Peptides against a protein of PDB entry 3T6J. Designs and how they scored, part 262

Target 1, 375 residues: chain A of PDB entry 3T6J
Amino acid sequence: PIVESYIGFIESYRDPFGSRGEFEGFVAVVNKAMSAKFERLVASAEQLLKELPWPPTFEKDKFLTPDFTSLDVLTFAGSGIPAGINIPNYDDLRQTEGFKNVSLGNVLAVAYATQREKLTFLEEDDKDLYILWKGPSFDVQVGLHELLGHGSGKLFVQDEKGAFNFDQETVINPETGEQIQSWYRSGETWDSKFSTIASSYEECRAESVGLYLCLHPQVLEIFGFEGADAEDVIYVNWLNMVRAGLLALEFYTPEAFNWRQAHMQARFVILRVLLEAGEGLVTITPTTGSDGRPDARVRLDRSKIRSVGKPALERFLRRLQVLKSTGDVAGGRALYEGYATVTDAPPECFLTLRDTVLLRKESRKLIVQPNTRLE
Target 2, 372 residues: chain A of PDB entry 3T6J as posed
Amino acid sequence: PIVESYIGFIESYRDPFGSRGEFEGFVAVVNKAMSAKFERLVASAEQLLKELPWPPTFEKDKFLTPDFTSLDVLTFAGSGIPAGINIPNYDDLRQTEGFKNVSLGNVLAVAYREKLTFLEEDDKDLYILWKGPSFDVQVGLHALLGHGSGKLFVQDEKGAFNFDQETVINPETGEQIQSWYRSGETWDSKFSTIASSYEECRAESVGLYLCLHPQVLEIFGFEGADAEDVIYVNWLNMVRAGLLALEFYTPEAFNWRQAHMQARFVILRVLLEAGEGLVTITPTTGSDGRPDARVRLDRSKIRSVGKPALERFLRRLQVLKSTGDVAGGRALYEGYATVTDAPPECFLTLRDTVLLRKESRKLIVQPNTRLE

## One batch from the design tools (peptide; made by RFdiffusion4, then SolubleMPNN)

Design b2_p25_1_s1 (from b2_p25_1, 10 letters changed)
Fold by OpenDDE base, seed 2:
Structure b2_p25_1_s1 (fold): chain B 375 residues (1-375), chain A 25 residues (1-25)
Amino acid sequence: as target 1 above (375 residues)
Amino acid sequence: AYTGVAGPVYPVSPVSLENLLNALL
């Protein structure tokens, strides 16, 4: 339909246990031009799913063609406006019935309005490139995040009758080389089993899918980028993610050892993964600003994205998926909370960096909904 | 769902008249 509406108890980000949805609603109109790009992405989705770093046995048995639409929001009711949506939020329904993806195009456009003088934590040489390609790279990331992030992977299930949705004798865990030793029992869900880490873990998986697949030439071609432009979009997408990982420290509460925002926790985890990869891929350097106060610079070596970054992210993303598929809460929690831990240990000194992030924090902009009038 | 980099909440760009017209036509 030209006008789309969305209403219900949908997103569980405000539930510490990831289970209870917040009431949300919007009315939007279809952006036909932007929707065409996402339709091309949908047309390639089945092929692109095969590029993900897990065996087909860990992917959905049957590809169900999803819808993907870019929407311009007229009105939104909720605690936060997303840039993209993937529904339903139930993995079983996603596997059996399919899903719908939405990009909120005019919300994304707002996120693109960065003033150069207010752009924190980047090298001067990266600022103009970042400003130029932030929007386009974000379209790529959101599309991949929703469609191939949230839209990918299989949960191993034993049903109420004791039947498995996988062959126990032949399916091998790619991390252990052994048969599958854990699965979801009847009545167990992703959210019920992974609980406090479920939302952030899933967002981390989806963001990682975006970074990993944006390296694929076909993805950039779908969005209309070739040659040097495609490489710049890739660079800015990865640069935005590592910068977001630093910015994420705003949403960590040291006294409570907790995160207040699932997506920002996810981005911090990705930053930690890419820092661990070493070899000069990512460097965070404390500096002194022109005001004489603490500052920082994030550097990403673009020449090492494919050689260092991709393999590190591949291994991490595969581990995320395998632990999710097998319902291995202990392994998943150990992995995820390990990377989500914030200490002041050298060389990064993240608690000290957090003070810098807070010092450089921009004033929260209020999203004001426009009034549309027919004159 | 994708929430952009929790940057400052930017005002939602009004739906362009062009996009609105293209949606209605």
Scores: peptide ipSAE 0.124, ipTM 0.793, DockQ to the pose 0.118; fails the geometry check
Fold by OpenDDE base, seed 4:
Structure b2_p25_1_s1 (fold): chain B 375 residues (1-375), chain A 25 residues (1-25)
Amino acid sequence: as target 1 above (375 residues)
Amino acid sequence: AYTGVAGPVYPVSPVSLENLLNALL
């Protein structure tokens, strides 16, 4: 078997300021079959990067072919086991040296073992489809999230010598129509500037890239989905995200006005973006469960993903990237915190929905480190 | 990193070495 491992202070999710990594390590075995899909994704990465909704001037100047491997985890030491990893976490290094992507395939597989009867917040008609395609859609999402999410975009930098990594005269901010007015100075990083929102904001960007690019036929083809299957994978991926946005309310603490999980906050933000798009794209309906207690249903109109969802996400994702690239913390914070705000305002009444989410909360799954054996 | 759609840490079932090897072939 091909064994991969890493160890060190890597992820900063537990740092309120997003800067200090926690100690993490894993030992895993390469899954060649799944890695082959990601290799095809890598082969298309340069072209797919051009499909992202920002000018080439906001993308990395030089494409650096990343590694992407699917791994089956044998041992993971850390506060939580991710489904995917993009390293290093330093944007400057990603731009100049490249990066490596990893999917933790067996972690994803565990997520698929949802009993239909316990599947919350979905319409009955969607449950079977969701169960069928949750796994495949999640593989697509993770692959895109890591490779083209975390692996995309450029930070505008002025170096220690005063030189810019962009042409100040010709590069235009697509949101303002003006020249670039802000950038990262020497010693400034994504995390240092965006601080408390950096992790969640970046996860939101990466998740948004996944949703956006999964609509591209080439992506689904790479993963082996065509025709109706491809459309079902897309639908389930988007449905999973909007459902996750509702589930995210579990990780909000109203008393402290804070979020306890970066990815779930990101998913809530995406839900808010898609709700704002309107036109019946996403509907959350409070219901009464069979037990007579509050419940809810999330509905995603499949027919409106491309017509309503994609444009909304495109605009949002572009704004995320532009604000990130330019180091516009004020604008970025205003945008992100605006969507991350949880109130009880109609029509959604998110604080009330939170009570429902908590009521319907599933038992926490515990990952047990696997043993290998020869049979 | 991607932590998955729903919050909790998911248990990874034991994988046989044979299955791991087959995945590598």
Scores: peptide ipSAE 0.140, ipTM 0.568, DockQ to the pose 0.131; fails the geometry check
Fold by OpenDDE base, seed 5:
Structure b2_p25_1_s1 (fold): chain B 375 residues (1-375), chain A 25 residues (1-25)
Amino acid sequence: as target 1 above (375 residues)
Amino acid sequence: AYTGVAGPVYPVSPVSLENLLNALL
């Protein structure tokens, strides 16, 4: 077997400032069959990066071919086990030295073992489709999230010698139509500048990349989906995201006005973006469950994903990237915190929905690590 | 990193020792 491991202070999600890594470690075995799909994705990465909704000047100057491997985890030590990983977490190193992606395949498989009768907040007609395609759609999402999400975008930097990594005279901000007016100075990093929103903001960008690029036929083909199956994978991926945005309310603490999980905050933001797009794309309807207590249903109009959803997400994703690239913390915070705000304002009444989400909360799944024997 | 919708702790579906072994082989 091909064994991979990592150990050290790696992920910074537990640091409120996004800077200090948590000590983590895993031992895993390479899943060759699933890795082959990610290798094909890597082979297309340079071309797919061009499909992202920002000018090439906002993308990395040099494409560095990353590794991407699917891993079956034997043991994991940390506060939480991820489904995918992109390392290193330093954007400067990602841009100059490259990066590695992994999908924790057996973690993904466990995550999607949902019983139909316990599946909350979906229309009955969507449940079977959701169950069927949740796993495959998640493989697509994780691959895109790690490789082309975290692996994309340029930070505009002025180095210690005063040199810029971009042409100040020719590079135009696509949102303003003006020259670049802000950048990272020497010693400034993504995490140091964006601080408390950095982690969740980056996750939101990466998730948005996944949703945006999963619409591309080449991506679906890489994962082996064509025709109706490809459309179902797209639908379920988007449906999963909007559902996740509702579920995310569990991780909001109203009394402290804070989020306790970066990815879930990101998913709530995406939900808000897609709700704002309107036109019946996403609908959240409070209902009454069979037990007579509050419930809710999320509906996504499949026919409006490309016509309404994609343009809305494109604009939002471009704004995220432009603000990130330029180090515009004020603009970035205003945008992101605006969508991350949870109120009880109509029509959504998110605080009321939160009560419903908590009422319908599933028991936390426990991951039990396998015992391996050498015979 | 990507954290699945189900949150940080997933119930261990016993990856069959066989699947784990097949992944190890």
Scores: peptide ipSAE 0.109, ipTM 0.534, DockQ to the pose 0.136; fails the geometry check
Fold by OpenDDE base, seed 1:
Structure b2_p25_1_s1 (fold): chain B 375 residues (1-375), chain A 25 residues (1-25)
Amino acid sequence: as target 1 above (375 residues)
Amino acid sequence: AYTGVAGPVYPVSPVSLENLLNALL
């Protein structure tokens, strides 16, 4: 078997300032069969990057073919087990040297065993479809999130000698119609500049890339989905995201006005974006459970994903990228924190919904790390 | 610096990976 491992101060999610890595490590075995799908995605990555909703001037100057491997994790030491990883966590290195993507396939597989009766916040009609396509849709989302999410976009930089990595005279900000007014200076990084929102913002961008690009027929084809199956995978992926946005409320601490999990904050932001799109795309309805206690249902109108959802997400994702590329912390913070704000304002009443989410919270389960054997 | 972890990170919190996955899924 092919063994992969990493160890060190890698992920900064637990740093309030997004800069200091937590010490972690894993040992994993390559899943050759699953890796083949991701290799096909890599083969299409250069073309798929052009489908992202920003000008080529905001994308990497040179495509660097990354590695993408599906891994079955044997041991993971850290505060949390991810489903996917993109490293290194340095934009400059990603731009100039390249990057590696991994999917922790057996971590994803743990989610596949969800019992129908334990699925919260879904309409009954969606539960069976959700159960069927949850796994496949996650494979798509993780692949896109890592490879084309974290693996996309350019930072505008002025080096220590005053040279720019972009043409100041010709590059136009698509949001303002003006020349580029801000950039990263020498020594500035994404994390150092965006600080407290950097991790969650980047996860939000990556998740948004996943949702946006999963609509592309080529992506579904790469993963082996066609026709009605492809549309169901899309639907479940989007449904999962809006549901996750509701579940995310568990990770908000009202009294501290803070989020405790970057990815969940990101998913809440996406939910807010899609709710703002209106037109019946997403509906959250408070209900009463069979136990007589508060419950809720999330509904996603499948027919409005492309007509309403995609344009809303496109605009939002473009803004995320433009603000990231230009190092516009003020604009980025205003945008992101605006969508990340949790209030009890109608019609959503998110703080009230949070109480419902907490009430319906499933018990903590023990994760048992596997072993491997030769057969 | 980038954050490059996709999917449900098993929260350090008492939330199970399953719950995170269920939130993602």
Scores: peptide ipSAE 0.029, ipTM 0.484, DockQ to the pose 0.262; fails the geometry check

Design b2_p25_1_s2 (from b2_p25_1, 11 letters changed)
Fold by OpenDDE base, seed 1:
Structure b2_p25_1_s2 (fold): chain B 375 residues (1-375), chain A 25 residues (1-25)
Amino acid sequence: as target 1 above (375 residues)
Amino acid sequence: AFTGVAGEVLPVTPVSLENLLNALE
């Protein structure tokens, strides 16, 4: 429809157990021009799903063509305005009934308002590229995140009658080389099983899918980027993610050892994965600002994205998916919480960096929602 | 599920009349 809306208890980000939805709603209108890009992405989705770093046995048995629409939000009632939405949030329904994706285009357009002088933690040489390509890179990332992130992967299930949705004798866990040893039982869901880490873990998987697949030439072509522009979009998308991982420290509460925002925790995890890859891919350098107070710079070596970054992310993303598919909560928690741990250990000294992030934090801005009228 | 925007959240861009009209066409 030209006018889209939803309302209800939908997103569970504010539930510590990831189960209870927050009441929210929006009214939006279709942006036809932007929707056309997402339609092309949908048309390629079945093929792009095969590029994900897990066996077909860990992917959906049948591709269900989703809807993907770019929307301009007229009003949004909730605790925050997302950039994109994938619904329903139930993996079983996503696999059996399908799903809908939306990009909130006029929320994404906020990225175009970035002021160079306020852009923290980037090298001066990267600022202009970042400003130029932040918006386009967000379009790519959101599209991939929703459609191929949240819209990918299979949960192994044993139903109430004891039947499996996979062949126990032939399906092999790519991480262990063994047969599948764990699965979801009847009535178990992603959220119910992974609980406190479910939301952030899933966001981390979806963000990782975005970074991983944005390297694919077909993806950039779908969004209208070729040659040097495509490479710049890739670079800025990855740069934005590692920067976001640093910014994420604002949302960590050391005294409680907890995260207050699922997406930012996810981005910190990705930063940790890419830092662990080493080889000069990502560098965070404490500096002194022009005011004489602590500052920092994030550097991403463009030349190492494919050679160092992609393989590291591939391995990590595969592990995320395998642990998700098999319902291995212990393994999943160990992996995810390991990367989500914030300490002051060298060389990064993340707790010290957090102080720097907080020092450089800008004042909270009001979200002003528009209206549209015919005069 | 939601996709959050990294960095600072700014005011949402107003929907232009042009975009609305294009949607209705």
Scores: peptide ipSAE 0.058, ipTM 0.702, DockQ to the pose 0.130; fails the geometry check
Fold by OpenDDE base, seed 3:
Structure b2_p25_1_s2 (fold): chain B 375 residues (1-375), chain A 25 residues (1-25)
Amino acid sequence: as target 1 above (375 residues)
Amino acid sequence: AFTGVAGEVLPVTPVSLENLLNALE
């Protein structure tokens, strides 16, 4: 329909255990022009799913063509307005019944209003590119995040009758080289098993899919970017992610050893993965601001995105998916919490950097929704 | 769900008149 709406207990991000949904609702209007890009992405989705760094046995057995539309939100009721949505949030339903994706276009447009003088933690040479391409890069990232992030992967399940949705004799775990040793039993869900890390882990997987697949020429072509523009969009998308990983430190509470925002935790994890890759791909440099107070700069070496970044992300993303598919909570928690740990260990000294992030923190962003009237 | 990077007060862009008119048809 041209008018879209939903209402109910949808997102569980506010539940520390990832189980209880927040009551949300929206009314939105289809943006036909922007939806055309997402329709092209949907048309390529089955092929692009094969580009993900896991065996087909870890992907959905049958591709179910999802809906994907760009929506302009008239009103959104909830604790926050997302830029994109993939529903339902139940992996079993996504596998069997399909899913719907939406991009909230007028919410994404809000991200474009960054003033250059307020843009923190970037090199001066990157600021203009960042401002120019932040919006377009977000469109790409959101589309990939929802459709091919949340919309990808298979959970291995044994049903109540004891039947498996995978061949136990032939499916091999690509990380171990062994047969599948764990799966979801009847009544077990992603959220029930992975609990406190479930939401953030899934967001990390989805964000990683976005970064990984945005390197594919077909993706950029779908969004209308070619040549130097395509490379700039890629660069800014990756740059935005590593910057976001630094900004994420605001949402960490050292005293409680916890994260207060799932997406920001996910982005910090990605930053850690890319830092671990080394070779000068990502550099965070503490500096002194013009005010004489601590500052920092994030640098991403564009020339190393494909050679260093992509392989690192590939390995990480494969591990995320394999652990998710097999319901390996112990392995998944060890991996994810390892990267999500915030210490003051050198060379990064993340706790010290957190102080810098807090010092440079902008005023809380408030999203103001307009009233629409027919006169 | 995708959420933007934290930091700025961002007014939601109003729905375009064109999109609204299309919805009313």
Scores: peptide ipSAE 0.143, ipTM 0.801, DockQ to the pose 0.120; fails the geometry check
Fold by OpenDDE base, seed 5:
Structure b2_p25_1_s2 (fold): chain B 375 residues (1-375), chain A 25 residues (1-25)
Amino acid sequence: as target 1 above (375 residues)
Amino acid sequence: AFTGVAGEVLPVTPVSLENLLNALE
């Protein structure tokens, strides 16, 4: 429909256990022009799913063509307005019944109005590119995140009758080289098993899919970017992610050793993965601001995105998926919490950087809903 | 997915008249 409404207990990001939905509601109208781009992405989705770094046995058995629509929100009720939505939030239903993707285009557009003088933690040379391409790069990232992030991967399940949705004799775990040793039993879900890390882990997987697949020329072509523009969109998308990983420290509470926002935790994890890759791909440098107070700069070497970044992300993303598919909570928690740990260990000194992030904290974005009237 | 990155108070860009008109067609 041209006018869409959304209401219910849907997103579980505010539940520490990832299970209880927050009550949300919105009314939106379809943006036809942007929806056409997402339709092209959907048309390529089956092919793009094959580019993900796991065997077909870890992907959905049947491709179910999802809906993907760009919406402009007229009104929203909830604790926050998302930029994208993938529903249902049940992986079993996503695998068997399909899913719907929504991009909230006018919410994304709010992020485009960043003033250069207020843009923190970037090199001066990157600020202009960042401002120019942040919007387009977000469209790409959200599209990939929702459609091919949340919309990808298989859970290995044993049903109530003891039947498996995979061939136990032939399916091999690509990380271990062994047969599959764990799976979801009847009544077990992603959220029930992974609990406190489920939401953030899944967001991390989806964000990683976005970064990984945005390197594919076909993706950029779908969004209308070619040549130097395509490379700049890629660069800004990756740059935005590593910057977001630094900004994420605002949402960490050292005293409680916890994260207060699942997506920001996910972005910090990705930053840690890309830092671990080394080779000068990502550099965070503490600096002194013009006010004489602590500051920092994030640098991403664009020439190393494909050579260093992609392989690192590939390995990490594959591990995320394999652990998710097999229901290996112990392995998944060890991996994810390892990257999500915030210490003051050198060279990064993340707790010290957190103080810098807090010092440079921008005013909280208040999204004011317009009053729309027909005259 | 809540993909909002922390940042400045920015007014939500009103739905463009063009988009509204296209929705009513």
Scores: peptide ipSAE 0.099, ipTM 0.787, DockQ to the pose 0.110; fails the geometry check
Fold by OpenDDE base, seed 2:
Structure b2_p25_1_s2 (fold): chain B 375 residues (1-375), chain A 25 residues (1-25)
Amino acid sequence: as target 1 above (375 residues)
Amino acid sequence: AFTGVAGEVLPVTPVSLENLLNALE
């Protein structure tokens, strides 16, 4: 329909256990022009799923063509306005019935209004590129995040009758080289099993899918980018993610050893993965601002995205998926919490960097919604 | 769901007149 509505207990980000939905609702109008790009992405989704770094046995058995629509929001009621949505949030329903993707186009457009003088933690040479391509790179990232992030992967399940949805004799864990040793039992879900890390872990997987697949020429072509423009969109998308990982420190509470925002925790984890890759891919340098106070700069070597970044992200993303598919909570928690740990250990000194991030923090982002009236 | 990077207060762009008119048809 040209007018879409959305209402119910849907997103569980405010539940520490990731299971209880917050009541949310919106009314929106379809943006036909922007939706056409996402329709092209949907048309390529089945092929792009094969580019993900796990065996077909860890992907859904049957591809179900999803809907993807760009919406301009008239009104949104909830604790936060997302830029993109993938529903339902139940992996079993996603696998058996399909899913719908939504991009909130006029919410995404808000992210484009970055003023150069307020843009923190970037090198001067990157600021103009970042401003120019932030919007387009977000369209790419949101599309991939929702459609091929949340829309990908299989959970291994043993049903109430003892039947498996995978062949125990032939399916091999690509990380161990062994047969599958763990799965979801009847009544177990992603959220119930992974609990406190479920939301952030899944967001990390989806963000990683976005970064990984945005390197594919077909993806950039779908969004209308070729040649130097495509490379700049890729660079800015990766640069935005590593910058977001630094900004994420705002949402960490050292005294409680906890994160207050699932997506920002996910972005910090990705930053840690890319820093661990080494070889000068990502560098965070403490500096002194023009005001004489602490500052920092994030540098991403664009020439190393494919050679260093992609392989590191591939390995990490595969591990995320394998642990998710097998219901390996112990392994998943060890991996994810390991990268999500914030210490003041050299060389990064993340707790010290957090102080810098807090010092450079802008006013809290408030999304102000317009009133639309028919006269 | 994807959420934007935390940052400055940003107003939501109003729905375009064209999209509104299309919705009323």
Scores: peptide ipSAE 0.096, ipTM 0.769, DockQ to the pose 0.119

